# Designs tried in a protein design run: peptides against a protein of PDB entry 3J47. Part 132

Target 1, 121 residues: chain A of PDB entry 3J47
Amino acid sequence: IRLTNQLKSLKGLQSKLKDVVEYLDKVINKELPINHTILGKLQDVFNLLPNLGTPDDDEIDVENHDRINISNNLQKALTVKTNDELMVIYISNLVRSIIAFDDLIENKIQNKKIQEQRVKD
Target 2, 26 residues: chain B of PDB entry 3J47
Amino acid sequence: NAQYHLLVKQGDGLLTKLQKYGAAVR

## One batch from the design tools (peptide; made by RFdiffusion4, then SolubleMPNN)

Design b2_p29_2_s3
Fold by OpenDDE base, seed 4:
Structure b2_p29_2_s3 (fold): chain B 121 residues (1-121), chain C 26 residues (1-26), chain A 29 residues (1-29)
Amino acid sequence: as target 1 above (121 residues)
Amino acid sequence: as target 2 above (26 residues)
Amino acid sequence: TQKLRDELLEQVQRKIIELQKLQEELEKE
């Protein structure tokens, strides 16, 4: 049962990671705003990953120790990958904020030029 | 890791330049 | 002012391209 749940959670994580990548592509292409819901779900998956790989202390059969170590290493690798994806999302947000601020600066410059022209007329 | 930190640092550099530009337009 | 803005825009565009590359690397893993 536990291995099947881990595999199901891994497939769920992989599907969510794909959804995040597809979302990041849409953000990079300026098609969509950052889906805070996808980001929140990815954070929730990340926060649940440690809990999925921590054996509840009540089922440490000594014969599964090698399988637990492999699961923990895989979970650590997935944790790193999830962190890297969250970081790409963060930088994408930063770049979008920079573009929006550049547009605001341009609008301010244009408004200032229009006001200066009205004072000269 | 290292490429990511470089990417973050370049993003922060851009933000700083944008802030300087915003201050020059004010 | 305009030249400084154009330089900033070019740097933002470079950053977007670098982010796309990092995303493609993470998708391949």
Scores: peptide ipSAE 0.364, ipTM 0.859, DockQ to the pose 0.028; fails the geometry check
Fold by OpenDDE base, seed 2:
Structure b2_p29_2_s3 (fold): chain B 121 residues (1-121), chain C 26 residues (1-26), chain A 29 residues (1-29)
Amino acid sequence: as target 1 above (121 residues)
Amino acid sequence: as target 2 above (26 residues)
Amino acid sequence: TQKLRDELLEQVQRKIIELQKLQEELEKE
């Protein structure tokens, strides 16, 4: 019963991870807009992943170790690539916010100048 | 990593300049 | 005021170009 529930949970996680990858591929291909909520959840998953990667010193069979190590290294490389992409998006949004705020400041200056002219007339 | 940290520092510098400009316009 | 704004705008433009280069590097990997 416990093992069957763990296997079902792992299959559910694998399916969800596949859906996230397919979503990310569509975002990269500009087929879909970036969903910040999915992105935030993905970041939370990646922040929890560092706790999955300490194999304490128990002899796991050599044939599974190479596949698990390759999978963990690939997952780590994909995590780094995803984090870098997320950071580019974050900074792009920051720059857009800075531009929008600069435009707001300029509009405020123009409005102030117009009011000062109207008070002198 | 290093290019990324440089990029973040430059963004923070821009934000700080923008805040100073916003305060000078008030 | 204008000089400070023009300097800020130039820095924002440089930042956009740096972000585009970083994106192109990540797309090549």
Scores: peptide ipSAE 0.317, ipTM 0.848, DockQ to the pose 0.028; fails the geometry check
Fold by OpenDDE base, seed 5:
Structure b2_p29_2_s3 (fold): chain B 121 residues (1-121), chain C 26 residues (1-26), chain A 29 residues (1-29)
Amino acid sequence: as target 1 above (121 residues)
Amino acid sequence: as target 2 above (26 residues)
Amino acid sequence: TQKLRDELLEQVQRKIIELQKLQEELEKE
């Protein structure tokens, strides 16, 4: 049961990571806005992942110690990778916000010039 | 980590310049 | 005013390129 749930969660995570990458590509290409709900759910999953990796005390056989260390290192590496992906998303949003603000400034300047011309006529 | 923090800091610097420009156009 | 906007746009474009490189590095890991 636990291993099947871990595999299902890992497959679900892998599918979500793929969806996030595909979403990132669509985001980089200006095709879609960031879904804050997907981002929030992803963050919640990652905040819960450290808590899933610390089983509080009692009895799992010494033969799994190397597999647990490999699993924890892989989980840590996956967590770092996903944090880095989320960071790229965040900066991509920041850059988009900057572009949108630049366009707004340009539009304001153009509108001001049009008004100044209409007052001179 | 360090490259990311540098990248964020440069983004914040750009945002600040854009805000100053927006204020100068008002 | 125009020159300052052009400089800002150039900085934004550089930042986009840096982000794309960082994404490509993360995809290779």
Scores: peptide ipSAE 0.343, ipTM 0.851, DockQ to the pose 0.028; fails the geometry check
Fold by OpenDDE base, seed 3:
Structure b2_p29_2_s3 (fold): chain B 121 residues (1-121), chain C 26 residues (1-26), chain A 29 residues (1-29)
Amino acid sequence: as target 1 above (121 residues)
Amino acid sequence: as target 2 above (26 residues)
Amino acid sequence: TQKLRDELLEQVQRKIIELQKLQEELEKE
């Protein structure tokens, strides 16, 4: 039972990873727009990768160590790039919210001026 | 890093000005 | 009040342009 549940979970993770790769390939080919919800979930996966990629130092063949280090450095570089892109998007959304708030304040001032004119008549 | 921190600091300054303006309109 | 808004709007516009440049640089890497 426990081993069968672990194998089912691993197969589910492998399927989900395949779907992410297929989605990334479609985004690279400009066939699909970047979905922010998928990008946020990908960020969560990458933030968990440093915790998934601490191999207990005790049983990995020396010939795979260079490939694992290159993969970890590439994953770290991709995580930094993805974080920087998300920060640009976040600041852009914050700036849009600031503009919308300024427009709301202007509308409130105009409404106040209209009320002050109606009290003078 | 440094350009990003400058970018964030300018955004925070803008937000603070907007908050002061919103308080002056109340 | 209007002068403070105009200064705020100008700072926001400068920030959008700076963010767009940073995005374009990141797309070139």
Scores: peptide ipSAE 0.305, ipTM 0.843, DockQ to the pose 0.028; fails the geometry check

Design b2_p29_2_s4
Fold by OpenDDE base, seed 1:
Structure b2_p29_2_s4 (fold): chain B 121 residues (1-121), chain C 26 residues (1-26), chain A 29 residues (1-29)
Amino acid sequence: as target 1 above (121 residues)
Amino acid sequence: as target 2 above (26 residues)
Amino acid sequence: DQKQRDELLEQVQRRIIELTKLQKELEAE
């Protein structure tokens, strides 16, 4: 039962990571805005990842040590992959914030020019 | 890594332009 | 590799904070 649930959760995570990558590609291409809800859910998954590798201390059979090491290595690899995805999202947000701020500055410069013209007339 | 560094460099270039415009608005 | 990524993320964060400060200054004028 536990292994089947882990495999199902991993498959669900893999599907969600694929959806996040597809979303990131659309954001990089400026086709879609960043969905903060997707980002928040990805962060929540990241924060829960450490808990997926803690065996509840109540079934210490020593024969699982190699399986626990494989699970921890897989969790670490998933953590690194999730960090790389979060980093790409973060850069995409940064670039968008820069563009929006450039537009705000341009608008302020235009407004200042209009005010200077109105004072000369 | 290389694509990431390129994106960061492009962001820094935009930031440098933005700082110049911010200084021109003041 | 991970340390270099963390340093790069920190640089990006510092830059967002600077832009956010500039945005607040621009909104206050």
Scores: peptide ipSAE 0.307, ipTM 0.851, DockQ to the pose 0.607; fails the geometry check
Fold by OpenDDE base, seed 2:
Structure b2_p29_2_s4 (fold): chain B 121 residues (1-121), chain C 26 residues (1-26), chain A 29 residues (1-29)
Amino acid sequence: as target 1 above (121 residues)
Amino acid sequence: as target 2 above (26 residues)
Amino acid sequence: DQKQRDELLEQVQRRIIELTKLQKELEAE
């Protein structure tokens, strides 16, 4: 019963993580708007994920270890992939904000030049 | 990891420059 | 004043180009 519930929860988490990656890919491709609330909740989920990577519990049975290790390695690989996608989104948003700010600055410079020209005329 | 931290640090450095510029343009 | 703004604008543009390159490198991994 406990193991079956853990396996169900892990499969549910994996499915949800896949849906998130697909959502992130659509956001990167500009097919969907960035939902900051989803992004924040994902970051919270990743921060709440216990470090699945302390190698310091030597000695639990070799035959179940391969399936659990493959699942943990896959979960780590999916976590890394999702972190990379989140990073790409963050950088894309940062770059967009920078470009928009540069345009705002250029517009302000142009408006100032127009005002200075109007004072000379 | 190292490339990620470098990229984030570069983004933060740019954001800081933008903030300084926005303050100088005010 | 204008010269300092132009230098700052040039620094922002250089940095945007650098970030765009890094974004492209990351998308290629």
Scores: peptide ipSAE 0.298, ipTM 0.854, DockQ to the pose 0.031
Fold by OpenDDE base, seed 3:
Structure b2_p29_2_s4 (fold): chain B 121 residues (1-121), chain C 26 residues (1-26), chain A 29 residues (1-29)
Amino acid sequence: as target 1 above (121 residues)
Amino acid sequence: as target 2 above (26 residues)
Amino acid sequence: DQKQRDELLEQVQRRIIELTKLQKELEAE
């Protein structure tokens, strides 16, 4: 029962990570705005992932230790991949904010030039 | 990690330059 | 100074292009 639940949770996490990657690709392509709620829930899942790998202390078997180490390494690799995806989003938003601010500055410069020309006429 | 921190630092540097530009246009 | 504004604008544009390239490289990993 516990192993089946862990495998189901891992499959659910893998499906959710795939949905996140697809969402990230849509955000990169400017098709969708960033859903901060999905992002926050992902961060919470990742902050809880180190805790999902701490077995409550009960009972020895050497065969479980290798599976736990493989699971922890996979969780760490998934955490790194998600941190990289979150970084791409952060940079994308930063770049978009910078472009929008640049356009605002250009619009102000143009408006000032139009006003200066109207005062000369 | 190191490339991430470099890229974030670069974005923050650009944002700071853009803020200075916006203040000079006001 | 309009020249200083144009130089700053050009620096911002160059940096936006660099950040956009780095973003695409990271999306490809």
Scores: peptide ipSAE 0.300, ipTM 0.854, DockQ to the pose 0.031
Fold by OpenDDE base, seed 5:
Structure b2_p29_2_s4 (fold): chain B 121 residues (1-121), chain C 26 residues (1-26), chain A 29 residues (1-29)
Amino acid sequence: as target 1 above (121 residues)
Amino acid sequence: as target 2 above (26 residues)
Amino acid sequence: DQKQRDELLEQVQRRIIELTKLQKELEAE
């Protein structure tokens, strides 16, 4: 019962992580706006993931040491991958903000040129 | 980590230049 | 004044292109 529930929870987590990746890809591709609430909850989940991998000091079986190292390496690799994905999103947003500001500046320059022409006529 | 901080710093540097440009256009 | 604005605009455009390249490099990792 406990192992079956853990496996079900892990499969559910894997499915949610896949849905998150697909959502992030759509946001990167500008197909969907960034939902700050989803990103915040995702960040919270990832900040809690390192805490899920601290083994409480209960009984080092030698078979557990290799499994714990593999689990810790997998968790670290997943954390790094997610940090990289979040970084890509942050940079994408920064670039979009910069482009929008550049367009605003260009529009202001054009408006000023139009006003200067109207004053000369 | 170092590459991340470098990339963020480059973005912030661009944003600062863009802000200075916006102020000079005003 | 206008020449300085055009030079600053060009610098911003160059930097946008650089950041867009860095974004693509990071997406490929």
Scores: peptide ipSAE 0.300, ipTM 0.852, DockQ to the pose 0.030

Design b2_p29_3_s1 (from b2_p29_3, 19 letters changed)
Fold by OpenDDE base, seed 5:
Structure b2_p29_3_s1 (fold): chain B 121 residues (1-121), chain C 26 residues (1-26), chain A 29 residues (1-29)
Amino acid sequence: as target 1 above (121 residues)
Amino acid sequence: as target 2 above (26 residues)
Amino acid sequence: DKELDKQIEEMNRILQNVHELLKKLEEQR
């Protein structure tokens, strides 16, 4: 029962992670707005995932040591991958902010030039 | 990690330049 | 990994374009 629930939860998490990646790709492509609440909850889930993978040090047989190492390596690999994805999103948002600010500056310069022309006429 | 931190630092540097330019156009 | 690298490369390209725009704005001052 517990192992089946863990596998179901892991499959559910994998499906949700895929849905998140697909959502993030749509956000990168400007097809959808960034939902900060989804991102925050996702970050919270990922911050809790490392804590779910610390086995309290009470007696699990030598045959599980390889499974625990594989689980920890998979969890670490998933955490790294997720961190890299969040990083790409952060940079994408930074770039969008920079572009929007550049457009604002250009608009301000154009407005100033138009005002200077109107004062000379 | 290192390449990403470099890219973030470059983005922050560009943002800072944009901010300085925006302040100097005021 | 490969898709992430591609996104990083695209981001770097956008940052370069913004840097060139900023340089043009500075040269017009």
Scores: peptide ipSAE 0.296, ipTM 0.844, DockQ to the pose 0.029
Fold by OpenDDE base, seed 4:
Structure b2_p29_3_s1 (fold): chain B 121 residues (1-121), chain C 26 residues (1-26), chain A 29 residues (1-29)
Amino acid sequence: as target 1 above (121 residues)
Amino acid sequence: as target 2 above (26 residues)
Amino acid sequence: DKELDKQIEEMNRILQNVHELLKKLEEQR
């Protein structure tokens, strides 16, 4: 039962990571706005992942120590990988905000130039 | 990690400059 | 006029910094 649930959670995580990567690629390609709901769900999955891989301190049988260390290393590697994905999302949002603000400033400058030209005529 | 945090920090610095510019144009 | 020219110059400087940041992002892919 535990191994099947871990495999199902890992498959669910892998599917979500794939969906996030595919979403990130669409965001980088400017095809879609960042879905804050997908980002929030990914953050929630990440906040829950440490809790899914800490065995409650009450069942550390000494024979599982090597399997627990491999699981912790894999979980740490997954945590690093998704921190990198979250940072790519953050930068993509930042770049979009910068471009949108630049376009707003340019539009304001153009409008000001048009008004100054109308006052000279 | 470290290079990526540096890139985020550079983006935040750029956003701050853009905000100052937007306030000066207002 | 002079204040608007300074604003345009600062905007161009920001755009160059954006472009350099985007280039660094592309080099990380």
Scores: peptide ipSAE 0.286, ipTM 0.846, DockQ to the pose 0.061
Fold by OpenDDE base, seed 2:
Structure b2_p29_3_s1 (fold): chain B 121 residues (1-121), chain C 26 residues (1-26), chain A 29 residues (1-29)
Amino acid sequence: as target 1 above (121 residues)
Amino acid sequence: as target 2 above (26 residues)
Amino acid sequence: DKELDKQIEEMNRILQNVHELLKKLEEQR
């Protein structure tokens, strides 16, 4: 039950992230107006993320086209990093659930052995 | 990616073994 | 990166310990 709920929550988060990406693609394609409320919530998520690296590029003279590609690469790198971090958390919770289930099985076997011994005495 | 898929596969293998064991102890 | 790699390594160690425990339990049966 707990593990199934965590997997369901992770799938729900993945679905919501997909919906956000699909929304951003529609905004980029000018199919939808920029929703300031969604953008504000996304911005809050980005502000809660530790500072997206200041470009250590002391080169003030890269034309505005390269800034969009760098921003996309940084956003992609952060999405990958956040996905990897969520993945490590998920697997850590999976492992804890496996250990707790192993302990439960061992306790059940021990209880069965104790009951079998009490029937022989 | 590859190390992740390996780790997930190992976790699923352990979960499957644990489920079989839990069914055999019932 | 290094902290993530360390967490993956610790998780692999836990998975190996659980695998060894399950193997010992299979050998006792």
Scores: peptide ipSAE 0.273, ipTM 0.833, DockQ to the pose 0.033
Fold by OpenDDE base, seed 3:
Structure b2_p29_3_s1 (fold): chain B 121 residues (1-121), chain C 26 residues (1-26), chain A 29 residues (1-29)
Amino acid sequence: as target 1 above (121 residues)
Amino acid sequence: as target 2 above (26 residues)
Amino acid sequence: DKELDKQIEEMNRILQNVHELLKKLEEQR
């Protein structure tokens, strides 16, 4: 019973990971807009992955240790890549906010110049 | 990492200049 | 890696353009 429930949970996780990969592929192909809520949840999953790969210290055969090390290195590389991509998106949004604020300042200056001209006429 | 931190620092510098400019236009 | 580096480069270009626009606005005051 416990082993069958763990296997069912692992299959459910594998299906959900496949759906996430398919979603990421659609975002990469620009078929869908970047959803920040999905990316945040994905980042949380990746930040938890190193903790899911800490084996409790009970007897894993040498053949499983190499697979776990390769998986942990791949997970770490994917976490770094995802963090870098999110950082690029964050700065891009910051730059857009700076441009929009600059345009607002320019519009305010132009409005002030128009008012000063109307007072001289 | 280093190029990213440089880019963030440049963005923060621009934001600070823009804030000072916005305060001087008020 | 290469695609991330391109995105960082394009973002640096946008930051430079914003810096130039701000400088032009300061010169008009």
Scores: peptide ipSAE 0.286, ipTM 0.843, DockQ to the pose 0.029

Design b2_p29_3_s2 (from b2_p29_3, 18 letters changed)
Fold by OpenDDE base, seed 2:
Structure b2_p29_3_s2 (fold): chain B 121 residues (1-121), chain C 26 residues (1-26), chain A 29 residues (1-29)
Amino acid sequence: as target 1 above (121 residues)
Amino acid sequence: as target 2 above (26 residues)
Amino acid sequence: DEELDKQLEEMNRILQQVHELLKKLEEQK
């Protein structure tokens, strides 16, 4: 039950992330107007992320087209990093749940052996 | 991606073995 | 990156230990 709920939560997060990407692509392609509420929530997520590298004040002279590509590459790299961190946390919790279930099975076997010994005495 | 799918598949395999064991101990 | 790799290595070690315990338990049947 707990592991199935964690897997469902991870699948739900993956689906929401896909929906956000698809929404951003539609906004970039001018197929949809910018939703200020979604943009505000995205900004809140970005403000909770530790400083998405302030472009070091030393590269003010690269043409505006390269700044958008660098920002997109940094956002992709940070999204990948965050996804990898969340993945490691998820798998660590899965492993802890497997160990706790193994210990529970071992304890149940030991209790059964103790009960069988008490019936023989 | 491929390493992630391998690790998830290994975890699911262990979980399945552990579930079978938990059912056999009942 | 290095801390993530360390966590992945420790997790793989735990998975190997659980796999060995399950194998020993299957050999006892």
Scores: peptide ipSAE 0.281, ipTM 0.840, DockQ to the pose 0.034
Fold by OpenDDE base, seed 1:
Structure b2_p29_3_s2 (fold): chain B 121 residues (1-121), chain C 26 residues (1-26), chain A 29 residues (1-29)
Amino acid sequence: as target 1 above (121 residues)
Amino acid sequence: as target 2 above (26 residues)
Amino acid sequence: DEELDKQLEEMNRILQQVHELLKKLEEQK
């Protein structure tokens, strides 16, 4: 029962990570706006992942050590991969903010030019 | 890591230039 | 790795375009 629940939670996390990657691909492709709620829930899941993978209790058998190390290495590799994905999202948001600010500046310059033309007429 | 920090620093530099330009257009 | 490098390259390209647009805008002032 406990192992089945851990596998189900890990599969649920993997599915959510896949859904986030797919959402991020849609955001990169400009098909969808960034959902801050999905990003926040992802960050919360990743902040909880290190806490779900700390076996702080020093009493179970040498034969499980290889399976626990493989699980911890896979979880660490998944955490690193997701930190890199979150990083790409953060930079993509920064770039979008820069572009939106550039468009606002251009719109202000155009509006000023239109107003100067109206004062000359 | 190092390439990312360089890219973030370039983005921050562009954002700062954009902010200065936005302040000079107001 | 390869998809991350491709996204980094696309982002660097966008940053260069924004930098060039800002430079053109500064030259018009």
Scores: peptide ipSAE 0.302, ipTM 0.844, DockQ to the pose 0.029; fails the geometry check
Fold by OpenDDE base, seed 3:
Structure b2_p29_3_s2 (fold): chain B 121 residues (1-121), chain C 26 residues (1-26), chain A 29 residues (1-29)
Amino acid sequence: as target 1 above (121 residues)
Amino acid sequence: as target 2 above (26 residues)
Amino acid sequence: DEELDKQLEEMNRILQQVHELLKKLEEQK
């Protein structure tokens, strides 16, 4: 029961992650307006990431257009990296759940063998 | 991206095998 | 990038190990 619920929750998380990716792709392709509520929650998740970018306060004035593109590329690269890290954590938890289920199955088989041996004695 | 989708697909395949095994042990 | 690639490789290795364990368990039936 508990493991089946964890597996169901993990499948639910996978479906939600897929829906988030599909939503992000539709937003990137301008097929859907940016839902500010979903984007705000995603931004809150990203704001919980350590801000890898205190630019030292020492370059006021030159090239506001290329710095916005570099900042957007860095933020995009950090977003992709964070998404990949979250994916790695998700798969790791999936694998741990698989191993724990395998161990549970093996324990059930061993218990069945012990019961079958006790009926033969 | 493609390697990740392959890894997820392999994990889902393993999960399906494990579910079939768990059903056969009941 | 390099650390993320290492983590993905280690996860792929764990998935292969679990696949092999499940295969051994299927061969024991």
Scores: peptide ipSAE 0.276, ipTM 0.839, DockQ to the pose 0.035
Fold by OpenDDE base, seed 5:
Structure b2_p29_3_s2 (fold): chain B 121 residues (1-121), chain C 26 residues (1-26), chain A 29 residues (1-29)
Amino acid sequence: as target 1 above (121 residues)
Amino acid sequence: as target 2 above (26 residues)
Amino acid sequence: DEELDKQLEEMNRILQQVHELLKKLEEQK
């Protein structure tokens, strides 16, 4: 029962990660706004993932050592993937901030040119 | 990791240039 | 991995466009 639930949770997480990647692609393509609440909940799920793979220490059978190593490697791989996704979001927000600031500078220059023309007339 | 840190540094460098330009237009 | 590399490439393209825009604004001073 516990292993089947872990496998189901992992498949559910993999599906959600795929949905998040698809959502991030839509946000990058400006098709959808960033939903910070979805990202926060996803981060919380990932912060709980390390806790889902801590075996409570109640029976060290030698077959569990390979499963623990596989679980730790999978958690590490999921943590790396999550970090890379968060990093893509961070850069995407940085790029949007840079574009918005560039547009603001251009608008200020245009306003200054309009004022200089009005003083010359 | 390293390529990503390079991209972040490049973005931060552009942001810094934009900030300097915005301060010079004030 | 491959989709992340595509997103990084697209972002580098946007950063280059912003850099060229900034350069044009600096040349207009």
Scores: peptide ipSAE 0.301, ipTM 0.843, DockQ to the pose 0.028; fails the geometry check

